# Peptides against a protein of PDB entry 3ZOQ: the designs that were tried, part 16

Target 1, 223 residues: chain A of PDB entry 3ZOQ
Amino acid sequence: QLLQDSWWNQLKEEFEKPYYQELREMLKREYAEQTIYPDSRDIFNALHYTSYDDVKVVILGQDPYHGPGQAQGLSFSVKPGVKQPPSLKNIFLELQQDIGCSIPNHGSLVSWAKQGVLLLNTVLTVRRGQANSHKGKGWERLTDRIIDVLSERERPVIFILWGRHAQMKKERIDTSKHFIIESTHPSPFSARNGFFGSRPFSRANAYLEKMGEAPIDWCIKDL

## One batch from the design tools (peptide; made by RFdiffusion4, then SolubleMPNN)

Design b1_p30_5_s2
Fold by OpenDDE base, seed 3:
Structure b1_p30_5_s2 (fold): chain B 223 residues (1-223), chain A 30 residues (1-30)
Amino acid sequence: as target 1 above (223 residues)
Amino acid sequence: EEEEEKKKEKEEKEKEEKEKEKEEALRGIR
């Protein structure tokens, strides 16, 4: 699957840069020698489901889930039939308390992505069982450029920044044009310190309505 | 005629190469 033309126009120069060629050569070796997640076809699923022009909301993650069958190229999301990770369970608990949505029987956030929620990790690949194993290999430079080109866009974007790692990207966001929703991370280690009760879903929709845009249907149907 | 057809075929090949580069960039791991 090709980048939608809108993302290609924004990112084409990055793919020609030496850092990205080195990243690509590293990834070729990693996928040949080790089990890497997600599947190589799913790495850019966040950009496949949500065009540059269709982005309404961005949710930043760190890196993909490193267990078998979990990662699907979307931050916090897991494939249908996969047990919901603890952070994702807490996201659905906050969703229920914020706007009254039922907790879905699966962990796929594809319905959000299709509505203009860019579910972006800062690092797009991981070795099996080795969290952050592809940190500092070049992904952060590409994903920083994704944030930059969204920040440069005239049409406003809402950035949801859970925890310190995502909040470090705030310096790249033009807050004169764009909206930021910050809280602690949904992880069991931090959720009780400000994620619960942060109401990110209703707050995001309130900004969309002020901009004259259609709100996100955050409620996820059972499969 | 033949030079215009060769020019069109070259432009189509350059478009197809750019589409392949887009696909490879998006897959990150070709």
Scores: peptide ipSAE 0.027, ipTM 0.498, DockQ to the pose 0.010; fails the geometry check
Fold by OpenDDE base, seed 5:
Structure b1_p30_5_s2 (fold): chain B 223 residues (1-223), chain A 30 residues (1-30)
Amino acid sequence: as target 1 above (223 residues)
Amino acid sequence: EEEEEKKKEKEEKEKEEKEKEKEEALRGIR
């Protein structure tokens, strides 16, 4: 996929590396032989909606939803008309409690992505019905580089790190330049242990305002 | 030395397995 010039300049060297060529050849076979999510055109949607320079906030996910029609190439996001997954429902409950937004009738987070919220999964593809099926295949090396080049950026970024998997990336983030918002994961299993009441949306906006940047409109309109 | 390295490798593998189980549990509840 062709990336925006800003991301291409940061990542071009990764695409020439053997690990990424092997990943690409693996993905060609996987998409030919199996049902893979998201659609091959949607793999880099997080980078398509949010340029390197426009990143204000990063929200890390693990890997795409593995059900039909769900994955949109954005962490936690689902296509319109798809039932909201439990973690996404809890994200919207916290959004309502934090800043008073209504719960939207859909699960698309594209409006956040368009405002500079990088909705990045650490693994960008999955086999149908097989969670983590593309773990350890090379995506993590690319997405680690995405975190690294954002950490190297002079303009501050806000990293929202829900749960342990995302928090493991904290070591790659220069906390002298960048802000980190940590809590438990929005999953029903962990949400009551610190996600609810963590107020990540208002906290992110407070940092943006302190930096002289426009806040994110986190409220999602119905479709 | 070799016994301490094997013990560290075993503890790292058990940590990785527990992290995988937590990741799978988080996915089962997605």
Scores: peptide ipSAE 0.025, ipTM 0.455, DockQ to the pose 0.061; fails the geometry check
Fold by OpenDDE base, seed 2:
Structure b1_p30_5_s2 (fold): chain B 223 residues (1-223), chain A 30 residues (1-30)
Amino acid sequence: as target 1 above (223 residues)
Amino acid sequence: EEEEEKKKEKEEKEKEEKEKEKEEALRGIR
């Protein structure tokens, strides 16, 4: 996939590294031999919707949804017409309680991505029905570099880190320049232990306003 | 001192195990 020039300038050196070439050859085999999600054209959708310079907020996910038609290359997001996964339902419940948004009739977060919310998974592909099947294959090294180049940016970024897996990336973030919003994960197993009432959306907007930036319209319109 | 260190190490291991169970649970529920 061709990246936008802003991301290409930041990541070009990674794409030349052996680990990424090995990852690419692995992915060619995986997509040829198995059902892989998202569609190969959608792998970098987070970077396509949100340029390097336009990133205001980062929301880290683990890996794509592994069910048919779900993954669209954005963390927590599902294609229109797809039933909202449990974690996404809890995200919308918190959104409603935090800032009064209605719960949308779909699960697409593309409207956030277009406003500068980088919806990044740490692993960008998965086998059908096999969660974390592409863990440790090279994606984490690329996505760590994405975090690093954002951390190196002078213009501040807000990182929303839900659960331990995302919070492990905190060590890569220059907290002298960037803001971190941490809570438990929105999963039904953890949401009641700190995600609900964490108010990540209003807190993110409060940081944006302090920076003189336009806030995110987090409210998602029905389709 | 040694009993407090063993107690801290046990509490850290129990936290780490509960976090691992939560991570495994989070792997199953998206």
Scores: peptide ipSAE 0.021, ipTM 0.471, DockQ to the pose 0.106
Fold by OpenDDE base, seed 1:
Structure b1_p30_5_s2 (fold): chain B 223 residues (1-223), chain A 30 residues (1-30)
Amino acid sequence: as target 1 above (223 residues)
Amino acid sequence: EEEEEKKKEKEEKEKEEKEKEKEEALRGIR
């Protein structure tokens, strides 16, 4: 079974659809002929770390980092020992200003994922050095279905939507049940236009507390 | 040798990160 039971029950039908079979065959060629990120075993790490039932918060990214050793199948996250990308540095700066967390010596967000933060990219693979190279190949249809089944869930979810690309998914979210936190993207090009001071971490925890759920420990320990 | 390779890998990563951020900005991720 490709996914854990909770996600498999929600998504199993997608994996049998023609679009996903075509995507899978494309990916087989890409991984054979090109350097593709993340590692093929890490593609679904967001769903591996955070079960369907355990999702408390969703953070949407576009596509993986396309540098060597960076991507680990989680949006915005990088493997330990990898330099923090500019957007991730800004995320940690906002985290520090919002709730007083120290800036960690690494860029791994696995601790968030293990607490119910679904770190989902809309496109789950990328070719080395070629951002968005796997756009429009079928990932968006699967990841739209992930958003849909979370939106259909009775237990509320908090969606953190940084920038226009993530905010385009708002139309798929039942805002009568689910909470949305929107700002500009953490990228150096947009962070000063509304990401900084948006306080997404404290706002997410305030919603969790309102729902009677345990807050996320957003502070990341050094390795 | 290993230090030079690590340095080159770091420089490549930094270059690729900068290119990603530019491409994301061009795609209207703001």
Scores: peptide ipSAE 0.022, ipTM 0.486, DockQ to the pose 0.152

Design b1_p30_7_s3
Fold by OpenDDE base, seed 2:
Formats: C-alpha cells, sequence, structure tokens
Structure b1_p30_7_s3 (fold): chain B 223 residues (1-223), chain A 30 residues (1-30)
C-alpha cells in the first residue's frame, strides 16, 4: 500500500535501503507461512490516519497485539468488538481521571489518529501468540527514522513515552522544539508506579494550546 | 547518554517487556 505523499517524501530513502528490503522479504515469508498481525493492509495504519504534517502527538507502543482480531495497526488500539486489553483499560481509567471522559464500550483509538495522534508501535508486526517475535527484524530502524523526521520538523510535536522501552527514544527527540510527556507504562504491573495520575491527556492539550493549536478531543464515543 | 547508563536503561526496558509478557501469559491462563 502506498503511503501518503507527506510520509513518502520523508521515508522514501528508507524503503530503498537494504535493511528494509530484507524486512519486506521476511514479512512476505512470515505472512505466507504463519498468522501475522495486523492484516498486511493495516501495517501502516498509523501513517495512513495521520499524515506527517498533521502529527500533533505521538504515542509510542512496542509491538502489535498478537491475538485474533485485536491489532489494527495503531499502538494500544483494538478493533471494535474486541475486549479491551488491560493496558488499554488503564489508559481509559487515566483518561477518565485526567479529563473526565467516559470509558468507551470499545477499544478503537481511530478518533485520536484522525485528530493528529500518531499511534506508532516501534515494531509493526507480530506472529500470532508470540509477543516480540518480529523484534530486531528492521522495523525499529524504520520507526526510529519516523521519530527522527518528526524531531527534525519545525512545527512542534508532543511525544508521550509510557514505560522504559518508549523512553529509550527520548535521545532522538530535539527537546528544544518538541515536548515530552513521560510516565511508567499503563500495564497493570507498572501503572500504579506513576502512570495513574500522570495526566498525559490534559498535559498534551496544554502544550497544544501553548503552540496555538487545537487541542485533541480525547473523549471516545460509544459505538 | 553514557554507554553504561544506556545499557542499564536497555536492561530495565527488557525487564519491563518481560514483565508485560509474563502478565499476558498469565492472562491467557485465565
Amino acid sequence: as target 1 above (223 residues)
Amino acid sequence: MKEEERKKKEEEAEKEEEEARKYLEELKKL
């Protein structure tokens, strides 16, 4: 699937590099031989929903959900009708406590993506039932470049970095131009250690307002 | 960032990933 022109212009050089060609050939084999998530047409959904120029906020995830029907190419997001994973439930609990949003009856974050929230995983594919199965295969190099080109952008971006894995990307972000919101991960193992009460949604909107940008409507309507 | 600090953060990130994986495995047993 072709990327939007704005992302293509930023990433075209990466797609010509040997590492990406090797990744592509690996993915062809993986999708042919195994059940891989998300659907191959959904791999770049984060870039499809949010153009390079429209990015206001970035939320970094690790890799896609590895269960049937869950992953939709957006970090933390699940397709409608899918039970909300524990981390996503905690995200909605924090959203409720931060800005008073109701907990939605679904787990789709597409409404955020359409408003300029880039829901980017560092690894964009996974084998069924095998978390991190595509770690170290080339995705991290591409997604690092996505972070780099956003960091190089003149128009400021807000990076939300939940947990240590995402926080490792902080060194790639020009903090003279861009804003970083850090906390522990929304996972049940870490959420009580700093994610709850971190108020990432109101803090992001406060930065957007300071930039003269429209805030994100973080509240998700029921379907 | 100093190389030692980077390595420590990487090890800490790997532990967080492992904890998250263990949790997902426990949830599958429920």
Scores: peptide ipSAE 0.032, ipTM 0.649, DockQ to the pose 0.664
Fold by OpenDDE base, seed 3:
Structure b1_p30_7_s3 (fold): chain B 223 residues (1-223), chain A 30 residues (1-30)
Amino acid sequence: as target 1 above (223 residues)
Amino acid sequence: MKEEERKKKEEEAEKEEEEARKYLEELKKL
């Protein structure tokens, strides 16, 4: 599926490179021979919902959920009617404690994406039941370029980096222009070691207000 | 960052993700 013009202008050179052609041929075989998530039309949903110019906040994930019907092409997000994964439940608990939002009856973060929150995984596909099965296949090079072109942008961006995997991308971000919010990951294993009480939502909005931009409405309505 | 330091941090991050996954699988059995 073709990207919006703003992302196409930033990424068109990547799609012509050998690594991306090899990734594309790998993905054609994977989708034909195995169950791959998300649906092929949903792979670039993060870029479809949030244009290059409209990005206000970036939230980095690792790879998509590998269970049936879960992955939506957005980091941490699940389709409506899907049980909230443990990390997503902890995100909503922190959201409630930080800014007083009610816990939603679904796990869709599409309302954040539509407001300029880029919900980007570093790897954009996965095999059913096999976490990180598409690690090191070329996605990381494309998603590194997405971070680079945002870092090069004059208009500031807020990067939310939960856990060590996301924090490894900090070296690609110009901290003279852009803001970084770091904590432990929302996973039940790490959330009590610094994610809870980190207040990433109010801190992101405080930076947006300092830049003269409209804050994000982080509260998610029930469906 | 030096290439050797980058590789070490990547290995440490991957180890923590594996430990987190094992812990979550143990919690699902409770």
Scores: peptide ipSAE 0.029, ipTM 0.632, DockQ to the pose 0.843
Fold by OpenDDE base, seed 5:
Structure b1_p30_7_s3 (fold): chain B 223 residues (1-223), chain A 30 residues (1-30)
Amino acid sequence: as target 1 above (223 residues)
Amino acid sequence: MKEEERKKKEEEAEKEEEEARKYLEELKKL
């Protein structure tokens, strides 16, 4: 897929590396032989909606939803008409409690992405019904590089790190320049242990305002 | 980070992910 020039300039060297060529050849076979999510045109949607220069906030996920019609290349997000997954429901409950937003009738976070919220999974593809099936295939090396080039950026970024998987990336983030918001994961198993009441949305906006940047409109309109 | 501490955190992260996934799968059967 063609990336925006700002991301291409940061990542072009990765695409020439053997690991990415091997990943690409693996993905060609996987998409030909198996049902893979998201659609191959949607793999880089997080980078398509949010340029390197426009990133204000990063929200890290693990890998795409593995059910039909769910994944749209954005962490935690589902296509319109798809039932909201439990973690996403809890994200909207915290959003309501934090800043008073109504719970939307859909699960699409595209409006966040368009405002500079990079909704990045660490693994960008999955086999149908097989969670984490593309773990250790090369995506993590690319997405680590995405975190690294954002950490190297002079203009500050806010990293929202829900749960231990995302928090493992903290060592790659220059905390002298960038802000980190950490809590437990929005999953029903962990949300009550610190995600609820963590107020990540208002805290992110408070940092943006301190930096002289426009806050995110986190409230999602019904479709 | 010490290698042993990193490994422990990775194992803990993987468990959290597996639990979250199992819950999502159970709720889809509902």
Scores: peptide ipSAE 0.034, ipTM 0.657, DockQ to the pose 0.663
Fold by OpenDDE base, seed 4:
Structure b1_p30_7_s3 (fold): chain B 223 residues (1-223), chain A 30 residues (1-30)
Amino acid sequence: as target 1 above (223 residues)
Amino acid sequence: MKEEERKKKEEEAEKEEEEARKYLEELKKL
């Protein structure tokens, strides 16, 4: 599937580079020989739901959930009917405490993506049951370029950087132009060390309002 | 100094994500 024209214009040069061709050939073998997540048509869902020009907020994840039916090509998000992972539950707990949203009966963040929240993982594929199995295969180079072209954009972006992995990308972001919201990761292992009470949702909306942008409706309706 | 500090931060970041995933795997066994 061709990316939306806005992303294609920003990334076309990357897709012609040898590293991406090698990545693509690797992925063809992986999808043929093993169970890979997400579905191959869902790999670029973050870019499909949120155009380059429509990006208001970026939320960085590491790589997809590696369990059956979980990953949908959006960071932290799971398909409807999938049990909410612990980090996602903590995201919804913070959302409730921050701005009073009810906890949804599902884990799909598609409503955020459709409003301009780019839910980007740094690695876009994973082998079933094998976390980080596609680390260092070329995805990081492409996703670094996605961060770079957003940093170069004139219209400001808000980057929400949960945990150290996401915070490592701060060096690629023009902080004179773009806004950064940092905390510990929503993981049960780190959430009590700064994620809870960080109020990333209200802070993001406060920046959007200051820029004259429409705020994100972070509240997710039940299905 | 900068490169060693970067590597240490990368290793610490990877541990944080591994721990998050181990917890997810444990929850699948329940």
Scores: peptide ipSAE 0.032, ipTM 0.645, DockQ to the pose 0.620; fails the geometry check

Design b1_p30_8_s1
Fold by OpenDDE base, seed 5:
Parts: sequence; C-alpha cells; structure tokens
Structure b1_p30_8_s1 (fold): chain B 223 residues (1-223), chain A 30 residues (1-30)
Amino acid sequence: as target 1 above (223 residues)
Amino acid sequence: DPDAELKEAERREKERLEEERRRREEEERE
C-alpha cells in the first residue's frame, strides 16, 4: 500500500499504530476467505489520484459499493460499463441542473479525482452483498485522521457533506479556515429534501475562484 | 476577506438546511 509522499508524510504514524495493524491483518483474512470490494490494489485510489497538497474538494461517502465490478476505491464512483447506482444518477441530475453538464454514459468520477476532488469513503472496504460489513474495524480511525490533517492544512479545502453520516464529520473541520457545503444525501430517499437545487458544484467553484484557485471541470465526457 | 460574502451565504444556507427533514443513515445510503 504505497502512498504518494505527501500522504505518507501525513499518515505514516497511523500505519504504525496497533489499530491499523489489526485492520491490515483482518483485511488479509477477508480478501483470502471472501469476496471483498474494491480490489485490494484499489483500496487507496482516492489518495492515489489526489495528493495531500492537491486536494481542493472533499466528497465523503460511507463505504464502497458491494456489487460485482462496481467499486473502484472512490466514493460514489463506479467502473465504466457498470450501471449507475441511484445516488450517482441523482448526482449527475444535480450536476446538469447546477452547471449544465450532460449526463455521462458511465459512472466513473476519476476525472474529478485527478483535478483535486478527494472522493473518500469513511470505510474503504466491504464484503460482497453485505453493506457496512467492515464498519467499526479501524477504517474510520484512519479516515478521521485524513480529515484531521486536511483540516490542519493552511491552504483551504472545500468539504461537500451529503447526508447525516458525512455531516457527522463536520466537528473535525476547522470552519474558520475551510468551507463546508451541506445538503441532504443524493439517495432517492433524501434527494428531494434538499440535495436537488443545492448546487454544490457551482458553489465549490465559487469558493475556489475566491481563493485564487482553478475551478473544477465537473463535466464528465462520454467514453 | 475575499470569502466573507460566501461565508455569510453559507451561514444562511446552513440555517435553511437545519430546517430540512433529515433521513436516517440507512435511508441516506447508496
């Protein structure tokens, strides 16, 4: 699990802690005995695509998709050729309504990650067909540290917090320095209660421009 | 402060969001 130097410098102490060693040993057993998602090489894709210094925006998810071929180590994102999950469809509907982007023919958000959008789940692995099966196993402690080191960064970050689970992390974010965009979750069960019309993409870009940073190109090209 | 206007807008948005009906974690999952 080789991280970029910038993330390694921030997280190296966590990897030496007992909780992470126990998590790693658990994961070795899980990957050997069961079908676990994402692929083991893709667990840290959010950190691979977006360095610590390059983070402009953070979008928090809960845990990976638990279906075959879906998860790619990025929150809300699915591999090309995979049917878009309901929440992701709603994200693209809001994207279209907010800034006029076309609905892409795939669900990969890799283009966002490459531009500095950290697509972080709070739990980074899941058993096939078993949502939250790796909750409370140590991932949350690591991902809390990721939020903490970003909060401590001098250069401002924009946190997009959809739904209650993500919003619970707000207490870890220095709001005197960083920006938070909150709404209900993009899930069909909550999207109509505030996610639709929340315009997170244009608002994020407005903050970036005020900070003198390049905006995100949120529009995703077809494959 | 170049972000003062945005921070004020976010404050107002936060107040509005506090009035919104929050779902259970299970309902807000993907």
Scores: peptide ipSAE 0.031, ipTM 0.532, DockQ to the pose 0.026
Fold by OpenDDE base, seed 1:
Structure b1_p30_8_s1 (fold): chain B 223 residues (1-223), chain A 30 residues (1-30)
Amino acid sequence: as target 1 above (223 residues)
Amino acid sequence: DPDAELKEAERREKERLEEERRRREEEERE
């Protein structure tokens, strides 16, 4: 069993499908022949930290950071001791402006994941220095299924969709049941065109409160 | 219905954002 029980029950049929078998064979070759991120043990960290039933919020990313020591299997998150990437810096700037949180001295979002924020990339692996190098290899089919099973869940989910790539997944989300928060991407190229001032953190908590759920503590403590 | 009102407000905001995005093709970056 690759995943905890709640996700395994939702995804076990996918792992038996030819596309996933082919993906796994590809990954075996890639990890043997190339430098691939994240570490193979960290690929499913988003699902490990946040069970299917515990998901409150989803934040979609594209693919992992492709630099040494950065990716830890969570969208936008970097391992402690790693310099915060530009998009993550902007996320923390918006967090500060939205709800007054201090900017942490690290880039780990594990505290969000442990509270029910699914930090999911649509592609879960990447070659060193080659953004999107594992695009179209089968990850998107699995992660689409993750979105589908969350959309089918009776208990509502909040989807935070930054930028066009994430927003393309709206067609898979039952918007009659689930909440969607959209803005431009936190990247330096797009953040000033709608991400800053979008207040996704307070808005997400407002939805959670209306659902009768505990809000997320978005503030990240220093390590 | 507070949830319906929020969803409608979100819909209107999304439409605005989509229109602005169509006017400005910007690159996403890590």
Scores: peptide ipSAE 0.028, ipTM 0.488, DockQ to the pose 0.027; fails the geometry check
Fold by OpenDDE base, seed 3:
Structure b1_p30_8_s1 (fold): chain B 223 residues (1-223), chain A 30 residues (1-30)
Amino acid sequence: as target 1 above (223 residues)
Amino acid sequence: DPDAELKEAERREKERLEEERRRREEEERE
């Protein structure tokens, strides 16, 4: 898979490391023997849609949706025509309450990605029906490096960290340069404990405006 | 050996905490 030049320059050394080679060999076996999500061509979609230099906002997820046709290589996002997962529904509810956007008739967040919202999972693959099945296989080391190189960037980034897993990455972020928006996870199990009313979208745009950057158009059009 | 028992207890607690963490992370995603 060819990455954009900006990401390749930041990550090329990782791809040569033994851990990534082992991960690659593992993935070859997994995709051959199991149903793995997303499609192998979509694994790096977050990096394909949002170049290193174009990143304005990062939204961290854990691992891809493990149901058929759901995962599209973007955190929280689902392919058009797929029923919105509970967490994504709550994201859109908060979006509506925060900035007045209508709830879209689909769950694709590609429009955010194209505007500089890096929709990054910490683990980029999963077995069908087996959440976290590819945890601890090497993805976390690569995605930690993605966070590190963004943290090292001089142009500020806004990190949206929903839930404990994402918030554990805060130690890797230079808070003297970058902004962090933290809340509970949008999951039905946690959303009422701080995600709702957290207004991450307006807060992100407020930071972008302070930086002299164009805000994100968070409103998603129907298909 | 009391030290060995303590180390084993610490190991078991660590494993329990790791499993609990994994479970929470899964629940947050669903």
Scores: peptide ipSAE 0.025, ipTM 0.413, DockQ to the pose 0.021
Fold by OpenDDE base, seed 2:
Structure b1_p30_8_s1 (fold): chain B 223 residues (1-223), chain A 30 residues (1-30)
Amino acid sequence: as target 1 above (223 residues)
Amino acid sequence: DPDAELKEAERREKERLEEERRRREEEERE
């Protein structure tokens, strides 16, 4: 898949490294032998929808949904017509409480991605029904580099870090230039421990306004 | 060997902490 020029310029050196070539060969085997999500054409959707220069906000996820038809290459997002996963439902509940948005009748976050919200998973593929099955295979090294090149960017970025896994990436972020919004994860197991009431959407927009940037329209229209 | 027992205890604790971390990561994913 051809990345946009802005991301290609930032990541081309990674794609030439042995670890990424090994990852690519692993993925070829996995997609041939197993049911892998997302679709191979959707792996880099986060980078396709949001160019390097257009990134305003980053929302980190762990790895794709492992159920049929769910993953679309964007963290927390599901394809239209797919039942909203529990964590995504809680994201929309917080969105409603934070800024008054209605809960959409679908789970696609593509409208956020198109506005400069990089919906990045740290691992970009998964086997059907096998959570974290592609952990430690090389994706984390690439996605760490994505965080690094954003951290190195002069134009500030807002990082939304839900849960411990995402928060471990904080050490890679230059907090002298960039903003971090942290809370517990939106999962039903953790949402009541700090995610609800964290108001990440209004806080992100407040930072954007301070930077003289256009805020994100977080409200998602029904399809 | 007290040192060997200490090292084994430290290893077991690290494994326990890693397993707990893994479990929490799985819970956060749902």
Scores: peptide ipSAE 0.027, ipTM 0.443, DockQ to the pose 0.022

